Peptides against a protein of PDB entry 2L2L. Designs and how they scored, part 31

Target 1, 42 residues: chain A of PDB entry 2L2L
Amino acid sequence: SPEERERMIKQLKEELRLEEAKLVLLKKLRQSQIQKEATAQK

## One batch from the design tools (peptide; made by RFdiffusion4, then SolubleMPNN)

Design b2_p27_1_s2 (from b2_p27_1, 10 letters changed)
Fold by OpenDDE base, seed 4:
Structure b2_p27_1_s2 (fold): chain B 42 residues (1-42), chain A 27 residues (1-27)
Amino acid sequence: as target 1 above (42 residues)
Amino acid sequence: SLEEIEKQIEQQEAKVKLLKEKIKELE
């Protein structure tokens, strides 16, 4: 039903919000790791 | 390790992409 579809979209959008936030954190961790390795090589 | 973080980023980007596609298909 349209109502079921809208509920599914809402759930997927919430999951997307959380997974996008995780992606941002992983990218920050990547940058931090690069800096750590660059500092260790100096 | 940096390599492991990069692997996790790749996996996470794929997951985000799939979610966006699923949302787009339902809208």
Scores: peptide ipSAE 0.699, ipTM 0.921, DockQ to the pose 0.532
Fold by OpenDDE base, seed 2:
Structure b2_p27_1_s2 (fold): chain B 42 residues (1-42), chain A 27 residues (1-27)
Amino acid sequence: as target 1 above (42 residues)
Amino acid sequence: SLEEIEKQIEQQEAKVKLLKEKIKELE
């Protein structure tokens, strides 16, 4: 039904929000690691 | 390690892409 599809979309959008936030954190971790490695090579 | 972080980013980007595709299929 349309209502079931709307509920599924809402659930998927919430999951997407959480997974996008995790991706941001991973990218921050990547940058931190690059900085650590660059500092260790000096 | 940087290599492991980059692998996790690649996997996470694929997951985000799949979720976006599923949403588009239902909308």
Scores: peptide ipSAE 0.698, ipTM 0.921, DockQ to the pose 0.539
Fold by OpenDDE base, seed 5:
Structure b2_p27_1_s2 (fold): chain B 42 residues (1-42), chain A 27 residues (1-27)
Amino acid sequence: as target 1 above (42 residues)
Amino acid sequence: SLEEIEKQIEQQEAKVKLLKEKIKELE
């Protein structure tokens, strides 16, 4: 039903928001690790 | 390690992509 689809979309969009935030944090962690390795090699 | 972080990023990007696809199919 349209109402069921709307509920599913809302749930998926909330999950997407959380998983995108996690992706941002992982990318920040990647950058931090690159800098740590670059400084440790000097 | 950097390698492990990059692997986690790839997995997370795949998850985000799948969610976007599922949303698109329902819209």
Scores: peptide ipSAE 0.698, ipTM 0.921, DockQ to the pose 0.544
Fold by OpenDDE base, seed 1:
Structure b2_p27_1_s2 (fold): chain B 42 residues (1-42), chain A 27 residues (1-27)
Amino acid sequence: as target 1 above (42 residues)
Amino acid sequence: SLEEIEKQIEQQEAKVKLLKEKIKELE
């Protein structure tokens, strides 16, 4: 039903929001690691 | 390691892409 589809979309959008937040954190971790390696090479 | 972080980013980007595709199929 349209209502079931809407509920599924809402669930997927919530999961997407959480997984995108994790991706942001991983990218921040990458930046921090690059800075650590750059400092260790100096 | 940086390599492991980059691997996790790649995997996470693939997961995000799949979710977006599933949402698009339902909309």
Scores: peptide ipSAE 0.699, ipTM 0.921, DockQ to the pose 0.488

Design b2_p27_7_s3 (from b2_p27_7, 12 letters changed)
Fold by OpenDDE base, seed 5:
Structure b2_p27_7_s3 (fold): chain B 42 residues (1-42), chain A 27 residues (1-27)
Amino acid sequence: as target 1 above (42 residues)
Amino acid sequence: DELEKQLEELLKQREAKLEELEKLLKE
């Protein structure tokens, strides 16, 4: 139904926001690891 | 690297949900 589709769209948008927040955190963590590795090689 | 694998898996999950959302928005 149109109402079920709207509920699914809202759910997917919220799940994507949570995934984007996790992705930003993991990218920052990876960048911090690379920086630590680069400083340990000097 | 385990963190790179977790990033790759999260990107794949995001791409799948973006494709599903795009299908629902085009209907």
Scores: peptide ipSAE 0.299, ipTM 0.779, DockQ to the pose 0.320
Fold by OpenDDE base, seed 4:
Structure b2_p27_7_s3 (fold): chain B 42 residues (1-42), chain A 27 residues (1-27)
Amino acid sequence: as target 1 above (42 residues)
Amino acid sequence: DELEKQLEELLKQREAKLEELEKLLKE
């Protein structure tokens, strides 16, 4: 159904928005880890 | 590294959902 397809598209777009937010957080955590490793090796 | 593995898995999940969304947008 066109209505079911529109609902699925809206759901996938919201799930992708949440994944993008989680990716931004993990990239910040990874950067913080690299900085801690670089300070611990000195 | 555990954060690298979590980042890779999340990128893979994102790619799968982008492919599904692209299929739905082309129908």
Scores: peptide ipSAE 0.301, ipTM 0.781, DockQ to the pose 0.374
Fold by OpenDDE base, seed 2:
Structure b2_p27_7_s3 (fold): chain B 42 residues (1-42), chain A 27 residues (1-27)
Amino acid sequence: as target 1 above (42 residues)
Amino acid sequence: DELEKQLEELLKQREAKLEELEKLLKE
């Protein structure tokens, strides 16, 4: 059904948005770890 | 590094969902 397809597209877009938000958070956490490691080696 | 593994897994999940979304958008 075209209405089922549209619902699936909306669900996938929202899931991708949540994953992208999680990816931004994890990248910031990784950057903070690298900075802490670089300061601990001084 | 466990955080690098979590980043890699999240990227793979995102790629799979992008491919599924592209298939649905081309129908």
Scores: peptide ipSAE 0.296, ipTM 0.778, DockQ to the pose 0.369
Fold by OpenDDE base, seed 3:
Structure b2_p27_7_s3 (fold): chain B 42 residues (1-42), chain A 27 residues (1-27)
Amino acid sequence: as target 1 above (42 residues)
Amino acid sequence: DELEKQLEELLKQREAKLEELEKLLKE
């Protein structure tokens, strides 16, 4: 159905935004871990 | 390592959803 397709497109766009936000957070957390490891070795 | 695995898995999930979205948008 065109209506089901539109609902699925909206859902996928929302899920992608949430995944992109999570990706940004995880990248920042990984960077913080690497920095902590580098400071603990000094 | 665990956070790298989570990043890799999230990237794969994002790629799969992008491909699905692209298919839907071209129909």
Scores: peptide ipSAE 0.297, ipTM 0.780, DockQ to the pose 0.356

## One batch from the design tools (peptide; made by RFdiffusion4, then SolubleMPNN)

Design b2_p28_3_s4 (from b2_p28_3, 8 letters changed)
Fold by OpenDDE base, seed 3:
Structure b2_p28_3_s4 (fold): chain B 42 residues (1-42), chain A 28 residues (1-28)
Amino acid sequence: as target 1 above (42 residues)
Amino acid sequence: SELEEQIKQQEEKVELLKKKIRELEEEL
């Protein structure tokens, strides 16, 4: 039903926000590693 | 690196969720 699809979309959007936040943290960790390596080479 | 592979897998997971959302939104 349309109501079931709407509920599923809301659940998937909630999961998407959590997984996007995790991706941002991983990318920040990567950037921190690159910066530490660049500083250690000075 | 392990971190780059984790980022790649996480990007794939995010894109899969976006795909599923689009498919359900097209049925509305």
Scores: peptide ipSAE 0.660, ipTM 0.904, DockQ to the pose 0.804
Fold by OpenDDE base, seed 5:
Structure b2_p28_3_s4 (fold): chain B 42 residues (1-42), chain A 28 residues (1-28)
Amino acid sequence: as target 1 above (42 residues)
Amino acid sequence: SELEEQIKQQEEKVELLKKKIRELEEEL
């Protein structure tokens, strides 16, 4: 039904929000590793 | 690196979710 599809879209949008937040965290972790390596080489 | 591979996989997962949402929104 249209109502079931709308509920599914809302669920996928919430999952997307969580997975995007995880991606931001992983990118921050990568930047922290790069900075640590650059500091260790100085 | 292992972390770069994890980032790539997470980017692919995010893009797949965006695709599924667009497909369902186009069917409304």
Scores: peptide ipSAE 0.660, ipTM 0.904, DockQ to the pose 0.827
Fold by OpenDDE base, seed 2:
Structure b2_p28_3_s4 (fold): chain B 42 residues (1-42), chain A 28 residues (1-28)
Amino acid sequence: as target 1 above (42 residues)
Amino acid sequence: SELEEQIKQQEEKVELLKKKIRELEEEL
C-alpha cells in the first residue's frame, strides 16, 4: 500500500542518517591517522 | 588499508540506501 511504502521510506531515511554518521566518523578516523603519521615523520 | 576498505564499503552502503529510497519515492 502507499502507507506501507511511506513507512518503508521513513525507515530507510533513518537508516541512511545513521550510516552517513558512521561514514563521517570513519573519515574523521582516517584524517586523524594521516595527521598522526605526518606529525610523527617531522 | 583496512580502514580505506571499510570507508569504501560504507560509501557503497550509503549509496545503496539512497538508491532504494529514490526507487520507492518514484513509485509514490
Scores: peptide ipSAE 0.659, ipTM 0.904, DockQ to the pose 0.833
Fold by OpenDDE base, seed 1:
Structure b2_p28_3_s4 (fold): chain B 42 residues (1-42), chain A 28 residues (1-28)
Amino acid sequence: as target 1 above (42 residues)
Amino acid sequence: SELEEQIKQQEEKVELLKKKIRELEEEL
């Protein structure tokens, strides 16, 4: 039903927000590693 | 690197969730 789809969309959007936040943290960690390597090579 | 592979897997997971959401939203 449309109502079941709306509930599923809401749940998937909540999961998406958590997984996007994790992706941002991983990308920040990558940036920090690259920056540390670049400073250690200077 | 292990971190780059983790980022790639996480990007794939995020894209799969976005795909599922779009598919359900198009059915509304």
Scores: peptide ipSAE 0.661, ipTM 0.904, DockQ to the pose 0.737

Design b2_p28_6_s1 (from b2_p28_6, 9 letters changed)
Fold by OpenDDE base, seed 3:
Structure b2_p28_6_s1 (fold): chain B 42 residues (1-42), chain A 28 residues (1-28)
Amino acid sequence: as target 1 above (42 residues)
Amino acid sequence: LSLEEIEKEIEQLEKKIELIKKEIEELE
């Protein structure tokens, strides 16, 4: 039904939001790790 | 976490995000 599809879309959009937030944190962690390696090589 | 472990997790997560976006597009 249209109402079931709307509920599924809302659930998928919530999961998407959580995974995108995790991706932002991992990208920050990546940058921090690159900076640590660059400082250890000096 | 090593840089390599972080990069693998980023790649896996980017693939998961793409799949979720496709599933949303199929339902709209």
Scores: peptide ipSAE 0.679, ipTM 0.915, DockQ to the pose 0.492
Fold by OpenDDE base, seed 1:
Parts: sequence; C-alpha cells; structure tokens
Structure b2_p28_6_s1 (fold): chain B 42 residues (1-42), chain A 28 residues (1-28)
Amino acid sequence: as target 1 above (42 residues)
Amino acid sequence: LSLEEIEKEIEQLEKKIELIKKEIEELE
C-alpha cells in the first residue's frame, strides 16, 4: 500500500542517516590512522 | 583497526549506502 511504502521510506531514510554518520566517523578514523602510521615511520 | 581494515569497512559501508539510496528511489 502507499502507507506501507511511506513507512518503508521513513525506515530506509533513518538507516541511511545512521550509515552516513558511521561513514563520517570511519573517514575520521582513517585520517587518524594515516597520521599514526606516518608518525610511526619517522 | 588497521588502515586496511578501516578502508574495507568504508568500502562496504559506501556500497550499503548506495543500495539504501536505490531502494528509497524505487519506492518514491
């Protein structure tokens, strides 16, 4: 039904928001890890 | 986590995000 699709879209948009937030954190972690490795090689 | 493990997790997550976006587009 249209109402079921609307609920599914809302759920998918919430999941998308959580995964995008996780991606931002992982990208920051990546940057931090690169800096740690660069410091360990000096 | 090693840099390699972080990069693998980023790649997997980017694929998951793309799939969620496609599913939203198909339902809209």
Scores: peptide ipSAE 0.681, ipTM 0.915, DockQ to the pose 0.510
Fold by OpenDDE base, seed 5:
Structure b2_p28_6_s1 (fold): chain B 42 residues (1-42), chain A 28 residues (1-28)
Amino acid sequence: as target 1 above (42 residues)
Amino acid sequence: LSLEEIEKEIEQLEKKIELIKKEIEELE
């Protein structure tokens, strides 16, 4: 139904928001890990 | 997590995000 489709879209948009937030955190973790490796090689 | 593990998780997550975006586009 149209109402089911609208609920699915809302759920997918919420999941997308959570996954985009996780991606930002992983990119920060990557940067922190690169810095740790660069400091361990000095 | 090793740098390699983080990079693999980022790649997997970017693919998941792309799939969610396509599913939204197909439903709109």
Scores: peptide ipSAE 0.680, ipTM 0.915, DockQ to the pose 0.528
Fold by OpenDDE base, seed 2:
Structure b2_p28_6_s1 (fold): chain B 42 residues (1-42), chain A 28 residues (1-28)
Amino acid sequence: as target 1 above (42 residues)
Amino acid sequence: LSLEEIEKEIEQLEKKIELIKKEIEELE
């Protein structure tokens, strides 16, 4: 059904938003770990 | 999490995001 497809697209777009938000947090965590390693080697 | 574990999780998440985008494109 067109209505079922629209609901599926909305659910996938919400999941995409959550996963992209998680990716931003992981990239910040990555940068924090790189900085910690660079300071521990000095 | 070690730097290696974070990098693996980023790679897995980037692949998941790509799959979700493809599924949206197939439904639109």
Scores: peptide ipSAE 0.680, ipTM 0.915, DockQ to the pose 0.509

## One batch from the design tools (peptide; made by RFdiffusion4, then SolubleMPNN)

Design b2_p29_1_s2
Fold by OpenDDE base, seed 3:
Structure b2_p29_1_s2 (fold): chain B 42 residues (1-42), chain A 29 residues (1-29)
Amino acid sequence: as target 1 above (42 residues)
Amino acid sequence: IEEEIEQQKKKVELLKAKIVELEEELKKE
């Protein structure tokens, strides 16, 4: 039904939000690692 | 970390594509 499809879209949008947040955290982790390496070389 | 970021980007794009597909199906009903 259209209502079941709308519920599925809502669930996928919530999953997308969580996976986008994880991607942001991974990028921040990368930046922190690069900064630590750059400071350890001084 | 670069490999994990690339895998996570692919997961995000796959979810976006599935959402778009289901939203376009709702417009055809």
Scores: peptide ipSAE 0.629, ipTM 0.889, DockQ to the pose 0.865
Fold by OpenDDE base, seed 4:
Structure b2_p29_1_s2 (fold): chain B 42 residues (1-42), chain A 29 residues (1-29)
Amino acid sequence: as target 1 above (42 residues)
Amino acid sequence: IEEEIEQQKKKVELLKAKIVELEEELKKE
């Protein structure tokens, strides 16, 4: 039904938000690792 | 971590594609 599709879209949009947030955190972690390596070499 | 970032990017793009597909199906009814 259209209502079931709308519910599925809402669920996928919520999953997308969580996975986008995880991607942001991984990018921040990468930057933190690079900074730690750069500071440990000084 | 670069591999994990790349896998996570692919996961995000797959979710976006699925959302677009279902939104297009919903507009065709």
Scores: peptide ipSAE 0.629, ipTM 0.889, DockQ to the pose 0.866
Fold by OpenDDE base, seed 5:
Structure b2_p29_1_s2 (fold): chain B 42 residues (1-42), chain A 29 residues (1-29)
Amino acid sequence: as target 1 above (42 residues)
Amino acid sequence: IEEEIEQQKKKVELLKAKIVELEEELKKE
């Protein structure tokens, strides 16, 4: 039904926001590792 | 960390594709 499709779209959009936030966190972790390595080489 | 980032990018793109498919089906009814 259209109502079931709309519910599924809302659920997938919420999951997408959480997985995008996780991707941002992983990129921040990568940047922190690079900075730690760059400070250890000084 | 680069491998985990690449896997997470693929997961995000798969979710976007599924949302687009369902939104296009909703427009055809």
Scores: peptide ipSAE 0.629, ipTM 0.889, DockQ to the pose 0.854
Fold by OpenDDE base, seed 2:
Structure b2_p29_1_s2 (fold): chain B 42 residues (1-42), chain A 29 residues (1-29)
Amino acid sequence: as target 1 above (42 residues)
Amino acid sequence: IEEEIEQQKKKVELLKAKIVELEEELKKE
């Protein structure tokens, strides 16, 4: 059904939003690790 | 952390591909 397909698209878009937010968090964690290493070497 | 970022990128791209496939199927009706 087109209605079932639309519900599945909405669910996948919400999952995508959460997984993109996790990717942003991991990139921020990486940046924080690099900064900690750069400050520990001074 | 680099390996986890790469795995997370692959997961994001897989979700995007699935959404595009379903949206194109919905557009053919």
Scores: peptide ipSAE 0.629, ipTM 0.889, DockQ to the pose 0.850

Design b2_p29_1_s3
Fold by OpenDDE base, seed 3:
Structure b2_p29_1_s3 (fold): chain B 42 residues (1-42), chain A 29 residues (1-29)
Amino acid sequence: as target 1 above (42 residues)
Amino acid sequence: IEKEIEQQEEKVRELKAKIVELEKELEEE
Protein backbone atom coordinates (compact mmCIF):
# COMPACT_ATOMS: atom_id res chain seq x y z
CA SER B 1 0.00 0.00 0.00
CA PRO B 2 1.05 3.67 -0.42
CA GLU B 3 0.99 3.99 3.41
CA GLU B 4 3.39 1.02 3.81
CA ARG B 5 5.73 2.50 1.14
CA GLU B 6 5.69 5.87 2.94
CA ARG B 7 6.56 4.12 6.27
CA MET B 8 9.41 2.22 4.54
CA ILE B 9 10.74 5.47 2.99
CA LYS B 10 10.69 7.12 6.48
CA GLN B 11 12.60 4.14 7.98
CA LEU B 12 15.21 4.19 5.17
CA LYS B 13 15.63 7.99 5.58
CA GLU B 14 16.28 7.45 9.32
CA GLU B 15 18.86 4.72 8.56
CA LEU B 16 20.43 7.03 5.92
CA ARG B 17 20.85 9.81 8.55
CA LEU B 18 22.65 7.38 10.91
CA GLU B 19 24.92 6.04 8.14
CA GLU B 20 25.73 9.58 6.89
CA ALA B 21 26.62 10.56 10.50
CA LYS B 22 28.95 7.51 10.68
CA LEU B 23 30.56 8.57 7.36
CA VAL B 24 31.20 12.08 8.76
CA LEU B 25 32.88 10.53 11.85
CA LEU B 26 35.08 8.24 9.70
CA LYS B 27 36.18 11.24 7.58
CA LYS B 28 37.02 13.17 10.80
CA LEU B 29 39.04 10.16 12.06
CA ARG B 30 40.95 10.10 8.73
CA GLN B 31 41.69 13.83 9.03
CA SER B 32 42.87 13.38 12.65
CA GLN B 33 45.20 10.51 11.60
CA ILE B 34 46.73 12.59 8.76
CA GLN B 35 47.24 15.53 11.16
CA LYS B 36 48.89 13.27 13.81
CA GLU B 37 51.24 11.80 11.18
CA ALA B 38 52.12 15.30 9.91
CA THR B 39 52.88 16.47 13.51
CA ALA B 40 54.88 13.31 14.39
CA GLN B 41 57.20 14.03 11.39
CA LYS B 42 58.21 17.42 12.96
CA ILE A 1 40.33 3.81 7.43
CA GLU A 2 40.16 4.47 3.62
CA LYS A 3 38.55 1.04 2.99
CA GLU A 4 36.02 1.64 5.79
CA ILE A 5 35.18 5.07 4.30
CA GLU A 6 34.70 3.53 0.82
CA GLN A 7 32.42 0.81 2.25
CA GLN A 8 30.42 3.42 4.19
CA GLU A 9 30.09 5.64 1.07
CA GLU A 10 28.75 2.59 -0.83
CA LYS A 11 26.21 1.87 1.95
CA VAL A 12 25.04 5.51 1.81
CA ARG A 13 24.68 5.29 -2.03
CA GLU A 14 22.65 2.05 -1.77
CA LEU A 15 20.28 3.61 0.81
CA LYS A 16 19.80 6.70 -1.40
CA ALA A 17 19.06 4.48 -4.43
CA LYS A 18 16.43 2.44 -2.48
CA ILE A 19 14.76 5.65 -1.27
CA VAL A 20 14.60 7.05 -4.85
CA GLU A 21 13.15 3.74 -6.15
CA LEU A 22 10.40 3.65 -3.49
CA GLU A 23 9.60 7.36 -3.98
CA LYS A 24 9.26 6.70 -7.75
CA GLU A 25 6.96 3.69 -7.13
CA LEU A 26 4.83 5.93 -4.87
CA GLU A 27 4.45 8.54 -7.70
CA GLU A 28 3.45 5.87 -10.32
CA GLU A 29 0.34 4.85 -8.21
Scores: peptide ipSAE 0.637, ipTM 0.893, DockQ to the pose 0.848
Fold by OpenDDE base, seed 4:
Structure b2_p29_1_s3 (fold): chain B 42 residues (1-42), chain A 29 residues (1-29)
Amino acid sequence: as target 1 above (42 residues)
Amino acid sequence: IEKEIEQQEEKVRELKAKIVELEKELEEE
């Protein structure tokens, strides 16, 4: 039904927000590792 | 960490694709 599709879309959009937030955290962790390596070489 | 980022970017792409497919199926009704 259209209502079931709308519920599924809402659930997938919620999961997408969580996975995008995780991606942002991983990118921040990468940046922190690069900065730690750059500071350990000084 | 680069491999984990790549895998997470793929997971985000797959979720976006599934959303677009279901939104399209909702418009065809």
Scores: peptide ipSAE 0.637, ipTM 0.893, DockQ to the pose 0.857
Fold by OpenDDE base, seed 5:
Structure b2_p29_1_s3 (fold): chain B 42 residues (1-42), chain A 29 residues (1-29)
Amino acid sequence: as target 1 above (42 residues)
Amino acid sequence: IEKEIEQQEEKVRELKAKIVELEKELEEE
């Protein structure tokens, strides 16, 4: 039904927001690792 | 960390694709 599709879309949009937030955290972690390696080589 | 980022970017793309597919199916009724 259209109502079931709308519920599924809402659930997938919520999951997408969580997975996008995780991606941002991973990218920040990468940046922190690169900075730590660059400081340890000096 | 680079492989984990790539996998997470893929997961985000797959979710976006599923959302677009279901939104299209909702507009066709």
Scores: peptide ipSAE 0.638, ipTM 0.893, DockQ to the pose 0.826
Fold by OpenDDE base, seed 2:
Structure b2_p29_1_s3 (fold): chain B 42 residues (1-42), chain A 29 residues (1-29)
Amino acid sequence: as target 1 above (42 residues)
Amino acid sequence: IEKEIEQQEEKVRELKAKIVELEKELEEE
């Protein structure tokens, strides 16, 4: 039904927000590792 | 960390594709 599809879309959009937030955190962790290596080599 | 980022980018692409597919199916009704 249209109402079931709309509920599935809302659920997938919420999962997408959580997975995009996780991707941002992983990219921040990568940047922190690069900075730590760059400071340890000085 | 690079492998985990690549896997997470793939998961985000797959979710976006599924959303676009279901939104298209909702417009065709």
Scores: peptide ipSAE 0.637, ipTM 0.893, DockQ to the pose 0.839

Design b2_p29_3_s1
Fold by OpenDDE base, seed 2:
Structure b2_p29_3_s1 (fold): chain B 42 residues (1-42), chain A 29 residues (1-29)
Amino acid sequence: as target 1 above (42 residues)
Amino acid sequence: SKLEEEIEQLEKKVEELKAKIKKLEEELK
């Protein structure tokens, strides 16, 4: 059904937004770790 | 590292979600 497909799209878009937000946070954590290691080696 | 592995797996999951959404949106047009 078109209605079922639209509901599935909405659910997948919500999941995508949550996973993208998590990815941004993990990349920020990685950047912070690299910066701390680079400053500790100086 | 475990963090880099988690980032890589999450990037793959994000691309899979985008592909599924695109396919379903094309089927609605």
Scores: peptide ipSAE 0.616, ipTM 0.894, DockQ to the pose 0.774
Fold by OpenDDE base, seed 3:
Structure b2_p29_3_s1 (fold): chain B 42 residues (1-42), chain A 29 residues (1-29)
Amino acid sequence: as target 1 above (42 residues)
Amino acid sequence: SKLEEEIEQLEKKVEELKAKIKKLEEELK
């Protein structure tokens, strides 16, 4: 039903938000590691 | 690195979720 699809979309959007937030954190961690290495090479 | 691999797999998962959402939204039109 349309209502079931709307519930499924809502659930998938929630999962997407969690995974996008995790991705942002991992990319920030990567950037921090790169910066640490670049400063240690000075 | 393990971190780069995790980022790559997570980017794939994000795109798969977006594609599933888009498909379901098109079915509601």
Scores: peptide ipSAE 0.617, ipTM 0.894, DockQ to the pose 0.751
Fold by OpenDDE base, seed 5:
Structure b2_p29_3_s1 (fold): chain B 42 residues (1-42), chain A 29 residues (1-29)
Amino acid sequence: as target 1 above (42 residues)
Amino acid sequence: SKLEEEIEQLEKKVEELKAKIKKLEEELK
């Protein structure tokens, strides 16, 4: 039903938001690792 | 690295979620 699809969309959007937030944090962690390696090579 | 591999897999998952959402939204039009 359309109502079931709307509920599914809401659930998938919540999952998407959580995964996007995790992705931002992992990318920042990667940046921090690269920066630490670059400082250790100085 | 393990971190870069995790980032790549997560980027893929994010795009798959976006595609699923888009498909369901098109079915509501």
Scores: peptide ipSAE 0.617, ipTM 0.894, DockQ to the pose 0.754
Fold by OpenDDE base, seed 4:
Structure b2_p29_3_s1 (fold): chain B 42 residues (1-42), chain A 29 residues (1-29)
Amino acid sequence: as target 1 above (42 residues)
Amino acid sequence: SKLEEEIEQLEKKVEELKAKIKKLEEELK
């Protein structure tokens, strides 16, 4: 039903927001590691 | 690295979620 689709969309959007937030944090962690390694090699 | 692998897996998961959402939104029109 349309109502079931709407509920599923809301659930998937919530999951997407959580995974995108995690991805941002991991990318920041990666950048910090790269910067530390680059500084240690200088 | 383990971190790069986790990022790659998570990027794939994000794209899969976006694709599922887009499909359901199109079916709701």
Scores: peptide ipSAE 0.618, ipTM 0.895, DockQ to the pose 0.706

Design b2_p29_3_s4
Fold by OpenDDE base, seed 3:
Structure b2_p29_3_s4 (fold): chain B 42 residues (1-42), chain A 29 residues (1-29)
Amino acid sequence: as target 1 above (42 residues)
Amino acid sequence: SELEEQIEQLKKKVEELKAKIEELEKELE
């Protein structure tokens, strides 16, 4: 039903937001590691 | 690196979720 599709879309959008937030955190972790290595090479 | 691999797999998962959302939204048109 359309109502079931709408519920499924909402669930997938929530999962998407969580995975996008995780991706941001991993990218920040990567950047922090790169910066730490660059400062240690001085 | 393991971190780069995790980032790549997560990018893939994000795109799969977006594609599935788009598919379901088209079914409601």
Scores: peptide ipSAE 0.607, ipTM 0.891, DockQ to the pose 0.769
Fold by OpenDDE base, seed 4:
Structure b2_p29_3_s4 (fold): chain B 42 residues (1-42), chain A 29 residues (1-29)
Amino acid sequence: as target 1 above (42 residues)
Amino acid sequence: SELEEQIEQLKKKVEELKAKIEELEKELE
């Protein structure tokens, strides 16, 4: 039903926001590691 | 690295979620 699809969309959007937030965190962690390695090589 | 692999896996999951949302939103039109 349309109502079931709307509920599914809301659930998937919530999951998407959580996974995107995690991706931002991992990218920040990666950047911190790269910066530490670059500083250690200087 | 393990971190790069996790980032790549997560990018894939994000794109799969976006595609499924787009499909369902199109079915509501």
Scores: peptide ipSAE 0.608, ipTM 0.891, DockQ to the pose 0.745
Fold by OpenDDE base, seed 2:
Structure b2_p29_3_s4 (fold): chain B 42 residues (1-42), chain A 29 residues (1-29)
Amino acid sequence: as target 1 above (42 residues)
Amino acid sequence: SELEEQIEQLKKKVEELKAKIEELEKELE
C-alpha cells in the first residue's frame, strides 16, 4: 500500500542518515591515522 | 587498507539506499 511505502521510505531515510554519519566517522578515523603516520615519519 | 575498503563498501551502501529511496518515492507520484 502507499502507507506501507511511506513507512519504508521513512525507515530507509533513517538508515541513510545513520550510514552517512558512520561514513563521516570512518573518514575522520582515516585522516587521524594518516596524520599519525605522517608525524611518526618526521 | 581494511579501513579504505570499509569506506568504499559504505559509500556503495549509501548510494544503494539513495537509489531505493528514489525508486519508492517515484512509485508514490
Scores: peptide ipSAE 0.607, ipTM 0.891, DockQ to the pose 0.818
Fold by OpenDDE base, seed 5:
Structure b2_p29_3_s4 (fold): chain B 42 residues (1-42), chain A 29 residues (1-29)
Amino acid sequence: as target 1 above (42 residues)
Amino acid sequence: SELEEQIEQLKKKVEELKAKIEELEKELE
């Protein structure tokens, strides 16, 4: 039903928001690792 | 690296979620 689709869209948008937030954190972690390697090579 | 692989896998998951949302939104048109 349209109402079920709307509920599913809301659920998927919430999941998307969480996964996007996780992606930001992993990218920051990657940046931190690169920075640590660059400082260790000094 | 494992972290790079996790980032790429997560990017894929994000795009799959976006595509599924778009599909369901199109069905409401």
Scores: peptide ipSAE 0.607, ipTM 0.891, DockQ to the pose 0.795

